# Peptides against a protein of PDB entry 1IK9: the designs that were tried, part 21

Target 1, 211 residues: chain A of PDB entry 1IK9
Amino acid sequence: MERKISRIHLVSEPSITHFLQVSWEKTLESGFVITLTDGHSAWTGTVSESEISQEADDMAMEKGKYVGELRKALLSGAGPADVYTFNFSKESCYFFFEKNLKDVSFRLGSFNLEKVENPAEVIRELICYCLDTIAENQAKNEHLQKENERLLRDWNDVQGRFEKCVSAKEALETDLYKRFILVLNEKKTKIRSLHNKLLNAAQEREKDIKQ
Target 2, 207 residues: chain A of PDB entry 1IK9 as posed
Amino acid sequence: MERKISRIHLVSEPSITHFLQVSWEKTLESGFVITLTDGHSAWTGTVSESEISQEADDMAMEKGKYVGELRKALLSADVYTFNFSKESAYFFFEKNLKDVSFRLGSFNLEKVENPAEVIRELIAYALDTIAENQAKNEHLQKENERLLRDWNDVQGRFEKAVSAKEALETDLYKRFILVLNEKKTKIRSLHNKLLNAAQEREKDIKQ
Target 3, 195 residues: chain B of PDB entry 1IK9 as posed
Amino acid sequence: MERKISRIHLVSEPSITHFLQVSWEKTLESGFVITLTDGHSAWTGTVSESEISQEADDMAMEKGKYVGELRKALLSVYTFNFSKESAYFFFEKNLKDVSFRLGSFNLEKVENPAEVIRELIAYALDTIAENQAKNEHLQKENERLLRDWNDVQGRFEKAVSAKEALETDLYKRFILVLNEKKTKIRSLHNKLLNA

## One batch from the design tools (peptide; made by RFdiffusion4, then SolubleMPNN)

Design b1_p9_6_s2 (from b1_p9_6, 6 letters changed)
Fold by OpenDDE base, seed 4:
Structure b1_p9_6_s2 (fold): chain B 211 residues (1-211), chain C 211 residues (1-211), chain A 9 residues (1-9)
Amino acid sequence: as target 1 above (211 residues)
Amino acid sequence: as target 1 above (211 residues)
Amino acid sequence: SPLEVEPFE
């Protein structure tokens, strides 16, 4: 089961932060349980897939788009800039929420909730879930941090090997050229010496023919 | 201000998860505010640095060690294997906790708490803090994940450059040796040719002298 | 540069 807890502000009680817990199996489209609390009282309702489909049809909205709006409204809380407005009557237990656009406001959905007999249990479970989520996220953060540190070490090690390889390539090229030039110059000197000996031998033979 | 919320189990109410909020400035040693809640009622007490020092002295414990035990008891919750036991009387508002070791159990500390008049506000604030902590930890997780993915890409890029550098070094060495051998062999062939010309010239001169 | 080992003329 997936769960999301969000802060909301009710139009009727704008000074009191409420908490909206939504729980669902796999997708919000398959239905969900909604729990509202003010930290003293709690109200719960179950919304079926059929109710979601009916609300989408009544709105003349495509179901996937409607579920996408439900997800934004119910899981993100009152998103940035009050795009979603939440209303709840404690007397009727009627919960409804509106999408406020610049040129149009419309009711996105409505649910009948039931007052929970033992709100403290719901509140404790909600706090437990928050604490578990914090612990899981902390463990994930510590793991990711250790992995980042490992990856950074591995990067530095490969970078250092790469720099050594570049330097070794440049040094090799330079050394091989220097050695080659030395050996070539020795061979060039030997060739010049042999040419001079041939010239001298030819000049001596021309002298011997001239007697 | 630093804060930690932990689950605890009271000896008097073992079936009901309680929440222990501790808030402090910089260090727990400088004093702290303790809030206990069961999700319906809340109790708060302020513990000063002087009270912490007095409790350490009364226990004949070194203050830094005592504060270290307070930190384990109050911030870690009932640690693994019930090392810390929490007791609270709702009647007297007396909170105390014990450290249970194999051979000795002793009271680690005690606080008088006051019942909060509006527990719902304390509970809402506690839930808000949990939700804020979840959001911060999620943002940190997303950041660390993106950084891990970056570091992994950077590692792969450097690794690929390193492998190319190794291959390029080996190819360079092989190519340079091949080219150098060719040029050296040409010069050796020229030297041998010039030596043969010198030998022939000497043999012709020896024939001309016999002639 | 190519190792233009100029042929010795």
Scores: peptide ipSAE 0.021, ipTM 0.850, DockQ to the pose 0.043
Fold by OpenDDE base, seed 3:
Structure b1_p9_6_s2 (fold): chain B 211 residues (1-211), chain C 211 residues (1-211), chain A 9 residues (1-9)
Amino acid sequence: as target 1 above (211 residues)
Amino acid sequence: as target 1 above (211 residues)
Amino acid sequence: SPLEVEPFE
């Protein structure tokens, strides 16, 4: 079961923050339970998949688009731009909500709710859910924080190894070239010495021929 | 202002989850406001720094240790081991709590509460605080998740560069040794050739002397 | 003079 609680303002009672809980199985499309509370009274209604389909058809809206609008209205609350307005009559238990566009408002949905006999139980359960959600989110935050600290250490370790590898590559190249130049110069010196010995031997032979 | 809400079970009403809100400025030691609710009624009391000091003295406990025990009791709720028990009389508005140890229970504190005239306002504000805390924790979670994804990418990039650097260092060493062996072998061949020319020249000179 | 390692042709 998925659940979302949002704060809403009713057009009839704009000074009193109301809370709208929506609960559903897997998808909002399969139907949902809507619960409204003012912290003293609570009202609940069930909306079936058939009712959602009927409202989409009555609006001449594709069902997935309609469910997308329901999700924005019911799960986000009245956003900061008052795009969705909520209305509830405590007398008729009739709940309806509208989407407000620049030049037009239209009714997005309406539900008959029933007053809950024991609103304190609904309110306690709602608070319990909020506290559980806080605890879960805190545990997730602590885990993500520890993981961030781990990843940062691991990054620093690899970065330091990489920098050492770059420096070691450059040092290796330089050292190898220096060593090879020394060995090559020794061989060049030996070649020069042997060439000079050959030249001297040739000059001695030319002297011995001239006697 | 800091605030913590915890669920508690009262010894007198163990089947009804109660909510204990504690609110304070900077430190619990400076005093706090305690609010109790069952989702229908609410009770509030103020505990001063002087009362906290007096309770610590009456318990013959160092103030910092006493405040540490208050924090565990009031901000953690009754932990899973029932280390703290909460008692409240709706008639007397007397709230007290005990620390249960294996062989002894002792009263940790007691407060007189006042019944709130408009409990719905306290309950609405409590739910608002829970929803705000959820939203803040969600935003923090999303930020930490994005940061984890960034750090993981950065780690993978540096790791891949490091592996390439290691391979390039090994390849460089191997290539340099191969090239230098070739050059050294050429110089060795030239030295051998010059030595053979010297030996031949010496042998020819020895023949010319015998002739 | 830098050792011009003549490129092996």
Scores: peptide ipSAE 0.018, ipTM 0.849, DockQ to the pose 0.043
Fold by OpenDDE base, seed 2:
Structure b1_p9_6_s2 (fold): chain B 211 residues (1-211), chain C 211 residues (1-211), chain A 9 residues (1-9)
Amino acid sequence: as target 1 above (211 residues)
Amino acid sequence: as target 1 above (211 residues)
Amino acid sequence: SPLEVEPFE
């Protein structure tokens, strides 16, 4: 079961925050339970998949698009844009909501609710669900924080190894060139020595020819 | 202002979850407002720093230790360990709580509460605070998730650069050795050629002497 | 090591 609680303001009671709970299985399209409370009284209604389909048909709207509008209306809460207006009569227990567009407002749905006999139980359960959700979100936050700290350590470790590898590559190149120059200089010295020995041998031969 | 809401069970009403709200500024030691609700009625009391100090003195407990016990009792909720027992009389509006140890239970504090005239307002505000806390925690979770995804990308980028650096170091060493061997072999060939010229010159001189 | 250039005796 999925659940969402949102704060709403009723047109009839704009100064009193109400809470709209929607509970459903897998998809809102399959039907849902709607609960309204003002913190003293509660009202509940069940909306079937057939009612959702009928409302979509009555609106000449595709079911998937209609459910998308229901999701925005019922689950996003009253965002600051007042795009959705909620109406409830405590006398008739009739709940309806409208989508307010620039040039047109239209009813998006209506539900008959029943007054809950024990609203305190519904309110307690709603608060429990909020506290459970807070605890779950806190545990997730702590987990993500620990993972972030781990990833930062792992990044620093790899970065430090990378910097050492760069420096070691430069040092290796420099060291290999130095060693190579030493060995080359020894070979150049031997070549020069052998050339001098050849020149001396040629000069001695030229002296021996000149008796 | 800091606030914590916890679920508790009263000894007098063990089947009914109550909610204990504690509100304070900076530290619980400076005093706090306590609110109890069962989802229908609410009761509120203010506890001053002087009352906290007096209760600590009456218990012969260090104030900091006493506040530490208050924090556990009032802010951690009824954990599964039943270490704290909460008592409330709706008739007297007297709230008290005990710490249950293996061999001794003792009263940890007592507060006179006042019945709230409009409990629905307190309940609505409490639910609003829960919903705000959920929204804040969700925003933090989304932020931490995005940061985790960033850190993972950054780690993969550095790891890939590190692996390329290691491979480039090995390739550089191998290439430098190959180049050096080529140049050394050229010098070795020149040295061998010069030695052969010296040997030939010596052999010609020995022929000229035997002639 | 391959850089042990044998002494040219």
Scores: peptide ipSAE 0.021, ipTM 0.850, DockQ to the pose 0.072
Fold by OpenDDE base, seed 5:
Structure b1_p9_6_s2 (fold): chain B 211 residues (1-211), chain C 211 residues (1-211), chain A 9 residues (1-9)
Amino acid sequence: as target 1 above (211 residues)
Amino acid sequence: as target 1 above (211 residues)
Amino acid sequence: SPLEVEPFE
């Protein structure tokens, strides 16, 4: 079961932060349980897949789009732009919420909630879930931090090997060229020496012919 | 102000999870505020630096060691080995906790708490803190995840450059040696040709003298 | 390539 707890402000009680818990199985579309609390009282309602489908049809909205709006309203918490207004009557246990746009506000949905007999148990379970979520997120953070440190070491190691490879390539090229030039110059000197010997031999032969 | 919320079980109410909040400034040694709740009622007490010092002295324990034990008891929550036992009387508002060792249990500390007049406000604030902590930890997780993805890309990039550099070094060495051998062989061939010309010229001169 | 050593004819 998936769960999201959000802070909301009720129009009737704007000074008292309320907490909206939504719990669902795989998709919010399959239905959900909604729980509202003020830290003293709690109210719970179940919304079925059929009710979600009916509300979408009554709104003339495609079901996936309607569920998308429900997800934004009920799971996102109060975003900075008060796009969603929450209303609850403690007397009637009727919960409804509106989407506020520049020129149009419309009811996005409504639910009948029931007052929980033992709100303390619901509140304790909600706090337990928050503490467990904190612990899980801390463990994930510690894991990711250790992985970052590993990846940084691995990067530094390969970077250092790469720099050494570049320098070794340049040194190899320079050394091979130096050795090549030395051997080549020796061969050039030998060729020049042999040419001079041939010229001298030809000049001596021309002298011997001229007696 | 630093804060830690922990789940505890009271000896008097083992079936009802309680929440122990400790809040302090820079160090737990400077004093702290303790809040206990069952999700319906709340109790708060202030522990001064002087009380912590006095309790350490009464226990004949070094202050830093005593604060270390307080930190383990009050901030760690119920660890898997029930080393710390928590007791609270709702009638007297007296809270005390014990350290349980194999052969010895001892009182680690005690506090007088006061019943909070508006427990719902304390509970709401506690839930708000949990939700804010979840959001902060999620943002840190998302940041660390993006950094991991960056570091992995950067590692793959330099690894690929390193492999190319290794291959380029081997190719360079092979190419330079091939070119060197070709030019060297040309010069060796020219030297052999010039030597043969010198031998022929010497043989012709020896024929001319014998004639 | 600076290694073009012209053959001396």
Scores: peptide ipSAE 0.021, ipTM 0.849, DockQ to the pose 0.046

Design b1_p9_6_s3 (from b1_p9_6, 6 letters changed)
Fold by OpenDDE base, seed 4:
Structure b1_p9_6_s3 (fold): chain B 211 residues (1-211), chain C 211 residues (1-211), chain A 9 residues (1-9)
Amino acid sequence: as target 1 above (211 residues)
Amino acid sequence: as target 1 above (211 residues)
Amino acid sequence: SAIEVEPFE
């Protein structure tokens, strides 16, 4: 079961933060349980897939688009101020919410809720879920932090090896050229020496022909 | 102000999860506010630095060690089962907790609480804090996840550059040796050719002298 | 003619 708790403000009680819990299996489209609380009282209702489909049809909205709007309204909490307006009558237990656009406001959905007999249990369970979620998120944060530190060490290690490889390549090229120049110059000197000896021998032979 | 909410079980109400909120400035040693709730009622007390010091003295415990035990009891939640036992009388508003060791149990601390007139406000604020903490931790998780993905990309990039550098170093060495051998062999061939010409010239001169 | 790669001495 997936669950999202969001903070909402009711039009009737704008000074009192309410909490909207929505729980569902796999997708919100298949239906959900809605729970509203003010920290003292709680109200719960089950919304079926058929009710979601009926609300989409009554709105003349495509079901997937409607479910997308439900997700934004009910799971995102207070989105940007005034986009979604929540209304609840404690007397009728009628919950409805509106989408407010620039030029038009329209009812997005409506649900009949039932007052919970033991709201303290619902509130305790809601707080437990929040604390469990905090613990899970903290454990995930600590894991991700350790992984970041590992990846940073591994990056620094390979970066240092790369820099050493670059320097070693440049040093190798320079050393090989220096060694080659030495050997080449030795061979050039030997060629010049042999050529001079040949010139001298030719000059001596030309002298011997001239008696 | 720092805050920690923990789930506790009271000896008097073991079937009902209670929530222990502790709030403090900078250090628990300087005093703290304790709030207990069962999701319907709330009880709050302020514990001063002087009360913490007095409890440490009454226990004949070093203050820093005592504060360390308070931190484990009050902030860690349900540590390993049975290490800390929480007791609260709703009638007397007396809260106390014990540390249970293998061979000895002792009272670690005791506080007088006051029943909150509007527990719903305290409960709403507690839930708000949990939701805010969830949002902060989620944002941190998303940031750390993106950072992990960045660091992994950066590691893969430098690793690929390193492998290319290694291969390029080996290829450079091989290519330089091949080129150098070609030039060197050309010079060796020229030396051999010049030496043979010198030998022939010497042999011709020796023939001319014998003639 | 095969370039006899005489080893570096």
Scores: peptide ipSAE 0.019, ipTM 0.848, DockQ to the pose 0.038; fails the geometry check
Fold by OpenDDE base, seed 5:
Structure b1_p9_6_s3 (fold): chain B 211 residues (1-211), chain C 211 residues (1-211), chain A 9 residues (1-9)
Amino acid sequence: as target 1 above (211 residues)
Amino acid sequence: as target 1 above (211 residues)
Amino acid sequence: SAIEVEPFE
């Protein structure tokens, strides 16, 4: 079961924060359980896949688009722009919410809720879920932090090897050229020496012919 | 203000989870506010730095050690080994907790709490704090995940550069040796040619002298 | 003078 808890403001009680819990299996499209609480009372309703499909059809909205709007309204809270307005009558237990756009407001959905007999149990379970979620997120944060520290160490190791490889390449090139020049200069000196010996031999032979 | 919420079990009500909130400024040693709730009622007490100091003295315990035990009891919940037992009388509003060790159990602290007139407000604020903490932890997780992905990309880039540098070093060495061998072999061939010319010139001169 | 041709090593 997936779950999301959001804080909302009810039009009838704008001074007290309410909490909207939605729970569903795999996809919100398959139906969901909605729970509303003010920290004293709780109200719950179940919305079936058939009700979601019927509401989408009644609105002449494609089901995936409608579920997308439900997801934004019910799982995101009011959002940063008060795009969704929530209404609840404690007398009728009727919950409805509206999408407010600049030029149009429309009812996005409505549910009959039932007052929970033991609201304290629902509130305790909700707080337990929040504490479990905090613990899970903390464990994930600690894991990601340790992994980041590992990746940074691994990056520094490879970077240091890379810099050493660059320096070693330049040093190798310089060393090989130096060694080559030494050997080449020795061979050039030997060539010059042999050339001079040939010139001298030719000059001596020309002297021996001229007696 | 720092805050910690923990789930606890009361000896008087072991079937219902209670929540223990502790709030403090900078250090628990400076005093704290304790709030207990069952999701229906709430009870609050304030513990001063002087009370903490007095309780440590009455226990003949060093203050830092005593605060360390308070921190383990009040901020960690029951812990994995039920080392701390929590007791609360709804009638007297007396809260006390014990440290249970194999050979000894002792009272670690006790507080008189007061019943909160509006428990719903305290519960709503507690749920708000949990939701804010979830949001903060989620934002931190998303940041750490993005940093992890960055570090992995940076590692892959430098690793790829390093591998190219290694290959380029080996290729450079091989290429330089090939080029050097070619030039050296040309010089060796020129030396051999000049040597043969000298031998021929010497043989011709020896023929001219014998004639 | 004999051209001492050193052996080519």
Scores: peptide ipSAE 0.019, ipTM 0.845, DockQ to the pose 0.574; fails the geometry check
Fold by OpenDDE base, seed 3:
Structure b1_p9_6_s3 (fold): chain B 211 residues (1-211), chain C 211 residues (1-211), chain A 9 residues (1-9)
Amino acid sequence: as target 1 above (211 residues)
Amino acid sequence: as target 1 above (211 residues)
Amino acid sequence: SAIEVEPFE
């Protein structure tokens, strides 16, 4: 079961923050439970998949698009753009909400709610859910922080090994060239020495022929 | 101002989750505001630095150690170990809590609370604080997740460059040795050829002398 | 001493 709690302002009571809880199983399309509270009273209603389908048809809106608008209205709260307006009558228990566009507002949905007999239980459960969500998110934050610190260490270790590998490659190339130049020069010196001995032997033979 | 909300069970009402809010400025030692709620009623008390000092003295406990015990009791909630027991009388508005050790329980502190006239306002503010904390922790989680994904990419990039550097070093060494062996063998062949020419020239000279 | 790398001839 998924749950979202949001702050809303009612048109009738704009000075009092209300809380809108929406609970659903897999998809909001399959139906949901809506709970409204002012911190003293609570009201609950159940919206079925058939009611959602009927509201989409009545609006001449494709069901997936309608559910997408419901999700924005009911799960995001009234964002600072006042794109969604919420209305509730405590007398009739009638809840409705509108989407406000630049030139037109239209009713997005309406629900009959029932006043909860024991609002303190609903409020306690709502606070418990908030505290559980805080604890879960804190545990996730601590895990992600420790993983971040691990990844940073692992990056520094590989970076340091990479820099050492680059330097070792350059040093190896330089050392190999130096060693091979020395060995080649020794062989060139031996070739020059043998060539000079051959030239001297040839000159001596030419002298011995001339007696 | 720092704030912590925790779930507690009262000895008098173990079936009803209560919420204990503690608010303080910099340190719990400088004093705090305690708020208790059952989701219907709320009670608030202010505890001064002087009261904390007096309770520490009355307990014959060093102040920093006493504040450390207050922090564990009031900010952690009753953990599953029932190390701290909370008591509250709705009639007297007297709140007290005990530390339970294996062989002894002792009173850790006691406060007189006042019943809040408008508990709905306190409850709404408490829920608002929970929702703000959820939003802040979610934003932090998303940030840490994106940073972890970045660090993982950066690690993979350096790891791949390091592996290429290792392979390139081994390939360089192998190639340089092969090239230098070829050149050295050519010079050795030239040395052998020149030595044979010298031996032949010496043998011809020895024949010419016998002739 | 400059190791004169005479060209490979």
Scores: peptide ipSAE 0.020, ipTM 0.847, DockQ to the pose 0.041; fails the geometry check
Fold by OpenDDE base, seed 1:
Structure b1_p9_6_s3 (fold): chain B 211 residues (1-211), chain C 211 residues (1-211), chain A 9 residues (1-9)
Amino acid sequence: as target 1 above (211 residues)
Amino acid sequence: as target 1 above (211 residues)
Amino acid sequence: SAIEVEPFE
């Protein structure tokens, strides 16, 4: 079961933050349990897949698009753009929400909720879920931080090895060229010496022919 | 102001999870505000630095050690080891907690709490803080995850460059040696050719002298 | 004939 808790403001009680919990299996489309609380009272209702389909049909909206709007309204909380307006009557236990567009506002959905007999249990469970989520997220953060530190160390190690490899390649090239030039110069000197000996021998022979 | 919310179980109500909020400035030693709730009622009290010092003195415990025990008791929650036992009287509003060691249990601290007139506001604020903490931790997790993915890409890039540098160094050495051997062999061949010409010239001169 | 590359001293 997946769960999301969001802060909402009711049109009737804009000064009192309410909490909207939505719980579902795999997808919001399969239905969900909605719970509303003001921190003292709680109200719950179950919305079936058939009710979601019926609300989509009544709106003449494609079901996937409708569920996409439900997800934004019920799981994202009231974004800063006041795109979704929430209404609840404590007397009728009727919850409804509207999408406010620039040129049109329309009811996106409505649910009958039932007042919870023991709201303290629902509120405690809600706080427990929040604390569990905090603990899980803290553990993930600590893990990711340690992994980041590891990856950074590993990156610095490979970077340092790479820089040493580049420098060692340049040094190798320079050293090999220096050694090669030395050996080549020795062979060039020997060639010059042999050529000079050959020229001298030819000059002596030309003198001996001229007695 | 720093804050920690923990689950506790009261000895008087072990079936009902209570929530212990502690709020402090910089260090728990400077004093703190404690809030207890069962999800319906709330109780709060302020503990001053002087009271913390007095409790440490009354216990004949060094203040830093005492504050270290307070931090474990009040901020860590009841760990799985039941090392800390919490007691609260709703009638007297007296909260106290004990440290249970193998051979000795002792009262670690006690506070008078006052019943909050509007517990719903305290509970709503507590849930708001939990939701804010969840949102902050989610944003940190997403950031750390993106950074991990970046660092992993950067590591793979440098690793691949390093491996190419190693291979290129070995290839450079092999290529330079092959080229050097070729040029050296040409010079050795020229030296051999010049030596043979010199020997032939010497043999012809020796024939001319014997004639 | 392996022309012994004289070891670079």
Scores: peptide ipSAE 0.017, ipTM 0.848, DockQ to the pose 0.045

